# Designs tried in a protein design run: peptides against a protein of PDB entry 6J54. Part 93

Target 1, 223 residues: chain A of PDB entry 6J54
Amino acid sequence: NENLFASFIAPTMMGLPIVTLIIMFPSLLFPTPKRLINNRTISIQQWLIQLTSKQMMAIHNQKGQTWSLMLMSLIMFIGSTNILGLLPHSFTPTTQLSMNLGMAIPLWSATVFTGFRYKTKTSLAHFLPQGTPALLIPMLVIIETISLFIQPVALAVRLTANITAGHLLIHLIGGATLALLNINTMTAFITFTILILLTILEFAVALIQAYVFTLLVSLYLHD
Target 2, 42 residues: chain B of PDB entry 6J54
Amino acid sequence: QFQFTGIKKYFNSYTLTGRMNCVLATYGGIALLVLYFKLRSK

## One batch from the design tools (peptide; made by RFdiffusion4, then SolubleMPNN)

Design b2_p10_4_s3 (from b2_p10_4, 7 letters changed)
Fold by OpenDDE base, seed 5:
Structure b2_p10_4_s3 (fold): chain B 223 residues (1-223), chain C 42 residues (1-42), chain A 10 residues (1-10)
Amino acid sequence: as target 1 above (223 residues)
Amino acid sequence: as target 2 above (42 residues)
Amino acid sequence: DILNLALSFY
């Protein structure tokens, strides 16, 4: 079972942590444009960033649109790291709960503090849904308060669990396929088909989790 | 728009100010309860 | 063989 979790160990070489280099690697995939008319690859990247930016910032006012750079960099970082993590023998930083908590807690805290700073009345009112019966007000306020503090944990755990579970499933089904090659070729073919479908699913999950993480941070900012 | 009178004007679940006051009252009640038990144990 | 090599990476 140690072989299953070997891919989640932080890599080091000669005592130096290579994790920092792995985290910085996705930044090389998105170069900054220097021309008015760029190459096809850069143009497509900029077009995708603009489309996602317009979609994500559509619910925000002018003050909320100041966060567009942060949110776009976040979704590009998480999305690229998750996709690169599906490569064989690659280390995915987003499989580490510490990494995701390191992103979730500061962003959540910043959104909560920004809400209390500029929209104090609205932020306090969010602890009580509109139209709540008078008898349920105290209990509902307590539940909503607990829900608020669970948000950063749920945000980090969701990303970590989905990416980690996907990696483990690919390892298990891949190992089962190899084991069945010499036992039953027909069953091995079925498991291999499942592996292909699972890998396609994991590519989708990688992008969805990046989007959900960024979207929830954006929604917390809007609240 | 809802028009409330009396205590319902300040403590209601429909207006923004009313919801805020209900939340503050709940937190204040919990704080007083915690303070009561803390002083009782001493 | 290529398939086995690809799967062995996992």
Scores: peptide ipSAE 0.031, ipTM 0.799, DockQ to the pose 0.016
Fold by OpenDDE base, seed 3:
Structure b2_p10_4_s3 (fold): chain B 223 residues (1-223), chain C 42 residues (1-42), chain A 10 residues (1-10)
Amino acid sequence: as target 1 above (223 residues)
Amino acid sequence: as target 2 above (42 residues)
Amino acid sequence: DILNLALSFY
């Protein structure tokens, strides 16, 4: 059933990939303010960014707050792409594991290296929880090391799986609803109700996954 | 505040320095084991 | 018909 995964194929026109244009499109939705008192749309956007930035940067010191711009741009990018991906006939770049790994691995590595550079002792000490019995130290250090390397994979897979699964569920439930219309209208109505609820949920998931992705990157930076 | 004497002063799971040394010792031990098996095979 | 059209977008 290639039809199920057809929406996840990279779109091309005349043999040229248009994925680059799709990735760049969300940037047009967030114009730079030019007035002291902006319109309602820009004001709301700025307000949301300010609230999110205050929450995420509260755990960081002055050096960590230098990452504010990058983290805010990241959450806006992922959030906007995820929301736009729910539009009909749209391609969501965040459904591609390569895209998410391309974001997760560099950001994770940057946070880890930054931690080791400025807080070497603390970063190394994090591999061993405080109060560990002496006999368990070697094994626990190994486990914590493995846990560290799983972080970028988990970060990318979480985002990819949640967004991809959501799209698949909407497609499957929608297809089932159409098939059941001529078989059992009552059951079709139930599946249609589920489809509506699922669609609402996916809008929330789209934003939550963007937030979680950015938050975890921020937490890794905090060490 | 924790007061440790002897080897526990440098290798403990309570102090920052102690935890760091334990981690380094663990990595060092693993590296030596890997090196031993690698050199033994050759 | 309208539902089919709407759902066909996915």
Scores: peptide ipSAE 0.028, ipTM 0.801, DockQ to the pose 0.017
Fold by OpenDDE base, seed 2:
Structure b2_p10_4_s3 (fold): chain B 223 residues (1-223), chain C 42 residues (1-42), chain A 10 residues (1-10)
Amino acid sequence: as target 1 above (223 residues)
Amino acid sequence: as target 2 above (42 residues)
Amino acid sequence: DILNLALSFY
């Protein structure tokens, strides 16, 4: 059904890519503080950023904490885009696998290269789990190497699939609710209740996926 | 802590250096195998 | 009517 996937098509206006504006829009929601004591809304935002920053950077050394700005900007970007994507008739850029791969591959590559650059011995040792029997070493090293290359793909697909599936479910259940209104009101009410619960869940999923994406990038950096 | 002697000192799955050497040896072996088959195909 | 309006956005 083309109607089901119409919301996932990149919108254009007279051939011009509106996607660029949509991607940049979340940046307007997070103004920089200019006062020592900011407004309540800005203070809450800064407090949330501080909390998440402390949680994510707690596992990193001082050199790893240099990535705090990158990781916090990433989680705020993905989180805001995912939440805004739940608005009616809104396009969610994170539903595009190309975008998520565009974020995952460079970040993954940067973390891997950083690991090999500063912790070469440890990074190479991670290809072989500790205590592996000698006979399994070659095969396990190969498997771990493959696993490493699957990481950026899994990272991108996880985000894309979870957000896309959520939008599809909301659309399908919403459509079913409308269709059942004139057929069976009781069933329509049940379906509507499920829709509400699912919508609440998708708000949580939107934030969780942003957190998981950023956390995994952070964990890859930590090695 | 494990005390290794001989070749096990350099190639073990318990120490960091040993694990690194095992990984490098594995990659080196694979590279040699690939090179062997590539040269054999010619 | 409100339900139809809300669901029409999706």
Scores: peptide ipSAE 0.029, ipTM 0.800, DockQ to the pose 0.016
Fold by OpenDDE base, seed 1:
Structure b2_p10_4_s3 (fold): chain B 223 residues (1-223), chain C 42 residues (1-42), chain A 10 residues (1-10)
Amino acid sequence: as target 1 above (223 residues)
Amino acid sequence: as target 2 above (42 residues)
Amino acid sequence: DILNLALSFY
């Protein structure tokens, strides 16, 4: 068990937490442009950010679009950390539930408070779906209230579980492949093929989870 | 679109105001129940 | 050898 979870231990050197540097590292991958016509790599990056920003903020009003910078920074941060976490011997901060809760709870709270401040009537009405039978109203309001408080937990756990499970599977299948190389080469080839497919899947999952996390925060803001 | 009369005008699951009032009434009822049991235990 | 090296990182 210790070997399985060794990659998830927060790294420290000389008693100093290098986790802070790891978290700050993705910011170096997104430099701010200083020219009208930037380098090709920066131009492509900015184009992708604009494309993602347009589709994410399409559901929001003008006031809601003020959150575009926050949401885009969030998706870029989670996406970059998840992709970098797939590098060999890398530590993924998003595998830590504490990290994801630290992001989910404040963002969820901000969206909920913003909703109640500017759209109090609509936000209160969201606790009761339209067309609910009269006898089920009290119970459904309670359920919807509980559902609201589960949202930040669901956001954090979803991201943590998906990224952690992917890392564990890659580790296990990779270890099995190495072990089978000296036992049965044919089965080792099969497991290696599975490992490749799984790795491709995890790259997709890394981006999808970043998108889903940001999208759900955006949807909560749409209240 | 919806024509409600009486108490259904203020407490309904179709209009925005009606839904809000139902939610507030539910919270108020729960608060009163909690208060009742708290005072009863003393 | 490359496979072993790549898999050894996980």
Scores: peptide ipSAE 0.032, ipTM 0.803, DockQ to the pose 0.017; fails the geometry check

Design b2_p10_4_s4 (from b2_p10_4, 6 letters changed)
Fold by OpenDDE base, seed 4:
Structure b2_p10_4_s4 (fold): chain B 223 residues (1-223), chain C 42 residues (1-42), chain A 10 residues (1-10)
Amino acid sequence: as target 1 above (223 residues)
Amino acid sequence: as target 2 above (42 residues)
Amino acid sequence: SILLLALSFY
């Protein structure tokens, strides 16, 4: 059914892609603090950022703390885009695998490069888990190497699949509810209730996936 | 601390240096195998 | 309003 995937097509206006504007839109929701004591909205945002940054960056040393701005901006971007994507008639850029790969691959490569640059011995040792039997060392090193290269793909696919699947499910159940309104009102009410519960779940999933994406990038940095 | 002697001192799965050497040895072995097959085909 | 919101997802 082509109409199911119509909402995932990158929107254009007069042949020009407006996806750029959509991607930039969440930045307007996070204004820069200008006062010592800002309004409640900005204060809550800053508090949440500080709380999450303190928790996420606690595992990093001074060099890792340099990534705080990048990781916090990443979680805010993905989280905001995912939440905005749950608005009706909205396009979610994070449903595009290309978008998520565009974020995952550079960030992953940067973390891997940083690891090899500053912790060469530890990074190389990570390809072999501690305590591995001697006979399994070559095979496990190969597997761990493959696992490393799967990380950016898994990072992008996880985010894409979770957000896309949620949107599809909302669309399908919503369409089913509408179709059942004239067939069986009671069943339509049940499907509508499921739709509401699903929507609540998708709000949680939207934030969780943003957190997981950022957390995994952070963990790859820490190794 | 693990007390290893001989070759096990440099190639073990417990120490950081040993693990690193094992990884390098594995990559080196694979590289040599690839090189061998590449040269053999020519 | 909730119904309209849900229907808007279609």
Scores: peptide ipSAE 0.029, ipTM 0.799, DockQ to the pose 0.018
Fold by OpenDDE base, seed 1:
Structure b2_p10_4_s4 (fold): chain B 223 residues (1-223), chain C 42 residues (1-42), chain A 10 residues (1-10)
Amino acid sequence: as target 1 above (223 residues)
Amino acid sequence: as target 2 above (42 residues)
Amino acid sequence: SILLLALSFY
């Protein structure tokens, strides 16, 4: 139904793509500190970023920790856009597969190229798991090669599918609650309760998907 | 921990070098097969 | 407010 996907259409004003402004808006929510002791809100924000940075970069060596800025910016961007997308009548850029592919493919390629550049022997060896029977080596290498190329697609599709599915469910159940208000108030109350639980779940999914996307990118870099 | 002799020294699934050589050998084999079929078609 | 928020999604 066209009505179901109406919220996923890229918004434009006077033929100008306001999508660019929507994508840039989350950057305003994370201002750079100017004082040694910042405001309480900024201090909490920085504290959260430091905590997430420490846990994500713990698996990396010192050279890999240079990617901390990129990975933290990525998780903050995806997380903020996903959370802002849960606002009523808001457009989420991360529901667009093109947007997610545009992030996944370059990041994936960068991690793969850096791996081959600095850890060539280890990177090539990752195409064959340890202890593989000799007769299965050619087949397994092919499978592992295919698996490598599926990684950027899996990253993009996973994020897109999870966010899009959540939005669709909220719209469907929300529409059902409105329709049932005039038909049966009791059933409308039940559907409304489900809607509340679903919205809470979608807040969690929004953050988890941002984390998973960034984590997988970091794991590919670790290899 | 593993001591390999002969061909298994260079092509094994346990050592890092052995795994790398196996991967390169498989890619080389595939490339040769593709080349064979390409030349056969002509 | 929560009701209005939920109703605003559609």
Scores: peptide ipSAE 0.031, ipTM 0.799, DockQ to the pose 0.019
Fold by OpenDDE base, seed 3:
Structure b2_p10_4_s4 (fold): chain B 223 residues (1-223), chain C 42 residues (1-42), chain A 10 residues (1-10)
Amino acid sequence: as target 1 above (223 residues)
Amino acid sequence: as target 2 above (42 residues)
Amino acid sequence: SILLLALSFY
């Protein structure tokens, strides 16, 4: 059924892609503060950013804390896009695997290369856990190497799968609810209740996935 | 502190340097094997 | 409004 996946098609107007505008729209929701005492919304935003920044950057040294701005912008971007994607008839760029891979691969590679540049010995040593029996060393090194290369894929797929699955589930349950309205009203009410609970869950998932994505990037940087 | 002598000093799974050397040796061995099979096919 | 929201996903 093409209608099931219609919401995931990149929207166009007169043949021109409007996806660019959709991606840029969340930036308007976070204005820069100008006053010592800002509006309530801006103050809350700043407070949240400060809290998350303190939490995420606590594990990093001074050089690692240079990434704070990028990581905070990343979590704000993914979080905002995921939340906005829950609006009716909206398109979420993060449902596209290409988008998430486009974020995951460069960030992962940057963290890995940064680690190898400044902590070469430690980074190389991480491929072999401490205390490994001698006979298992070659196999374990290979496994750890494979594990490293799976990280960007897992990062992108996790975000894509969670957001996409949530959208599909909301659509399916919503459609089922409408279909059951004239068949069995009681069952339709049950499905509608599930839909409400699911939507609440998806709001949480949207934020959690943004946090997890950013956190994992941060952890890879820390090594 | 771990005190290793001989080859274990450079190739061990406990010290940072030893672990690094083991990893490098593993990669080197794999590279040599791949190179060997690649050259053998020609 | 909630119902309209749900209907909008169809």
Scores: peptide ipSAE 0.030, ipTM 0.799, DockQ to the pose 0.019
Fold by OpenDDE base, seed 2:
Structure b2_p10_4_s4 (fold): chain B 223 residues (1-223), chain C 42 residues (1-42), chain A 10 residues (1-10)
Amino acid sequence: as target 1 above (223 residues)
Amino acid sequence: as target 2 above (42 residues)
Amino acid sequence: SILLLALSFY
């Protein structure tokens, strides 16, 4: 099944990693506005950024809102890369677990560390849910500690698995559609319809996963 | 709302301070156990 | 166009 997973291999040109250029490409799609009244496209983009920013940062106080720039850049990056990855023969860096771990672990550690630094009492108390029976306290603290360390892994794996699975499904159904064209045109039409619906779904999933990833990081910061 | 006296004042699962102390006590206990087994292994 | 897009995924 190497042909199925070939699209997930980091592309290189003459031995040089072009993945860096692919990662940097989405940055070109988000120019900084220089006018008070921008083009309609830029205005809509800025409006969407403002809406998402207000939504995500609403749960944070003034100190937590200092993370808005980083969180919004994160969601824009992941969202744009995920959407661009749905283009044919395009490589999505977010399909690489290493990439997602590279984002998840530092951000998670930063949020946890920030919590322990400024809200030490609350952060430590978070390891023990309120109202826990006294006999279950030690075990539950251990479980909650383990749960904490699973968070960055779950964060990275969730994003990787969802994006990768979506790409794989599109590839499989697309290949099946082509194979069925010469066998049964009617069935091929059905599979093609499913492919269209799946692609629409994957566009939504791409944005949702970007949002969830950033939201969870934000929630860990809020703690 | 909660009135705690004695040890329950410092170690409880309802107050923030109590929860923190319970967590610290748990970690301290685990650390002592690990230390005990480490020293025992010698 | 959609067909061509689908074909391009293969």
Scores: peptide ipSAE 0.032, ipTM 0.799, DockQ to the pose 0.019

Design b2_p10_5_s1 (from b2_p10_5, 4 letters changed)
Fold by OpenDDE base, seed 3:
Structure b2_p10_5_s1 (fold): chain B 223 residues (1-223), chain C 42 residues (1-42), chain A 10 residues (1-10)
Amino acid sequence: as target 1 above (223 residues)
Amino acid sequence: as target 2 above (42 residues)
Amino acid sequence: ALDLTLASLL
């Protein structure tokens, strides 16, 4: 059972944490453009960032559009780390709840405080839906307040659970495939096919979770 | 447009100001209850 | 708000 969770242990070398280098590695994959017409790889990256930026910031005002750099860097970071985590024998930092909480709590707090600072009346009014019967107001306000504090936890846990579950499932199905190779080749072929389909799905999940995480942060900012 | 008079003008679930006041009143009430129980324990 | 809470359930 120790081998099941071995891939989630924070790697160290000679007692020094190399996790810092692992977290910084994705930054090397996104170099800054220097030419008017770049190579195909950089052009595709810029095109994707431009499309996602337009889509994400379409709901925001000019003040909200200031967050474009933060949100685009966030989605690129989470997306790249999730995709790199699907490489064999790789450590995925986003499988660590501490990492995701470290991103979710400050970003959520920043969006909430920004809302209260610039739109105090609207932010306070969001704790009570329109048309609520008078007798239900106190209870509903409490529920909405609790719901607000659940948001950063749900944001972090969703990302952690989805990425971790995907890694575990690939490991288990892969292990089952290897175990069945000498027992039943037909069944092993079926499990291997499932493994391939699952791996493709996990690539999609990796990008979707990055998008959802960033989108929810953006929505919390917009309120 | 909603026309409210009296207390409903300040405390309603339809207008932005009314909703804000209801939320503040709820938090204020909870704070007073907590304060009451804290002082009662002394 | 309710819309954000529903989005958080995704």
Scores: peptide ipSAE 0.285, ipTM 0.881, DockQ to the pose 0.037
Fold by OpenDDE base, seed 5:
Structure b2_p10_5_s1 (fold): chain B 223 residues (1-223), chain C 42 residues (1-42), chain A 10 residues (1-10)
Amino acid sequence: as target 1 above (223 residues)
Amino acid sequence: as target 2 above (42 residues)
Amino acid sequence: ALDLTLASLL
């Protein structure tokens, strides 16, 4: 079982934290355009960023539109790191809860405080749903307050659990496939097919989790 | 579209101001309860 | 609305 979690240990070389370089590596895959008519690959990347930006920022007013750069950089970072993490023997920083909490807590705090600064009345009113019966008001306000503080935890744990579980499952099925090659080749082939399908699913999950993480941060900002 | 009079004007679950006041009142009540138990323990 | 999104995803 110790070998199963070896891929989740932060790598170091001669005591130097190479994890910093791993975190920075995805940024090299998205170079800044410097031409009026860019290369085909860069043009496609910019087009995708524009589409996702328009979709995510559609719910925000002009003040919320200022967060577009940060939110788009966040989704690109999480998405690229999750996809690169699916490479064999790769370390995925987003499998670390500390990494995800490091993103979730500050972003959540910034959105909550921004809401209180610019929309104090609306932000406070969100602790009580509209039309609540009078007798349920005190208890419901408490529950909504607790729910608010669960948001950053849920945000970080969701991302960590989904990516980690996907990696672990790929390793387990992959290991089972190799073990069955010497026992039953037909069963090994079936297991290998499942592994391929699972890997494709994990690529989709990697992008979806990046989108959901960024979307929820955006929704908290709308408050 | 809601018409409230008296205390319901300030404390209701339908208007924005009413909801805000209910939340503040709840927090104030909890704070007073906590303060009471702290002072009671001497 | 925010609570519903969290509950549906977990």
Scores: peptide ipSAE 0.312, ipTM 0.874, DockQ to the pose 0.033
Fold by OpenDDE base, seed 2:
Structure b2_p10_5_s1 (fold): chain B 223 residues (1-223), chain C 42 residues (1-42), chain A 10 residues (1-10)
Amino acid sequence: as target 1 above (223 residues)
Amino acid sequence: as target 2 above (42 residues)
Amino acid sequence: ALDLTLASLL
């Protein structure tokens, strides 16, 4: 059992946490542009960032556009860490619930507070859907309030669960493949094929989860 | 456009102001209830 | 908000 979760233990060296370095490493993969026309890699990165930024921020007004930098940095961070986490023997910080809560709670709080600060009427009114029968108003307001507080938890757990589950599946299928090599080569080949397909899927999931996480934060800001 | 008169003008689930007032009234009511039970126990 | 929360969970 412990072997299954060994990859999720926060790595340390000589008692010093190296998690900090792992978290900071993705930043090295996105150097700042120095030229108007950069190389192919940087150009593609910038193009993708611009596309995602334009897509995500399209629903926001001018005030919401101020969050573009934060949201884009968030998606780049989560996406890069998730992708890097698919490397063998790598540690994925986003598999840690504490990490994801550390991102979700402040961001959620910021969006909620921003909403209450600048759009108090709309934010308060959002606790009551339009057209609610009068008798259901108190209960529905309570439910919406509870729903609001579940948002950061759901945000963090979703990311954690999806990434962690993917890693577990890769580990299990990989282990099964190795075990079957000496038992049944044909079955091992099938299992290996499944592993390949799963890894491809996990690459997609890694990016999707990063996008969903950032998108939901953005939507909470929009309300 | 919704035309409400009387109390419905201020407390309705259709207008923004009405919805806000309903929410505030709900929270206020809950707060008063909690306060009542808190004071009752002491 | 509730719809978004439910949709996000699924």
Scores: peptide ipSAE 0.318, ipTM 0.883, DockQ to the pose 0.034
Fold by OpenDDE base, seed 4:
Structure b2_p10_5_s1 (fold): chain B 223 residues (1-223), chain C 42 residues (1-42), chain A 10 residues (1-10)
Amino acid sequence: as target 1 above (223 residues)
Amino acid sequence: as target 2 above (42 residues)
Amino acid sequence: ALDLTLASLL
């Protein structure tokens, strides 16, 4: 049982938390452009950022566009960490709920606060859906209020659960494959094939979860 | 599009202002209720 | 807000 969760322990070296370095590592993969015509890698990165930025920020006005840098950096960070976490013997910081809560709570609070500051009437009105029967208004307002506070938790848990579950599944299937190698090679081959397909799926999930996390933050900002 | 008269003009679930007022009224009511029970306990 | 909360359940 310890072997199952061993990969999720925050790594330390000589008692010092190396997790900080792991969190900072993805930053090295996105160097700052310095040329008018950059390398192919940087150009592709910029193209992807521009494409995602245009798509995601299209719903925001000029004030919301100020969040573009933060949201794009967020998606790149989560996406890169999730992808890097799929490397063998790697540690994924986003598998830690504390990490994701550390991102979700401040971002959510910022979006809520900015909403109340600049769109006070609209933000308050969102606690009551339009067309609600009069008798249900008090209860629904309470439910909507509770729902608001669930949002940061949902953001963190969704990301954590999806990434962690993927890693666990890869570990379990991988372990099963190894165990079956000396029992039934045919079955082991099947499980290995499933492992490969699952790994491919997890790459997609890694990017999707990064996108969903960022998108929801953006949507909360837009209200 | 919506024509409301009387109290419905200020408290309705269709207009933005009406919805806002309903929310504020709900929060105010809850606050008063909590205050009432807290003061009654003392 | 409920619409977004439902979307968050996805």
Scores: peptide ipSAE 0.304, ipTM 0.882, DockQ to the pose 0.036; fails the geometry check

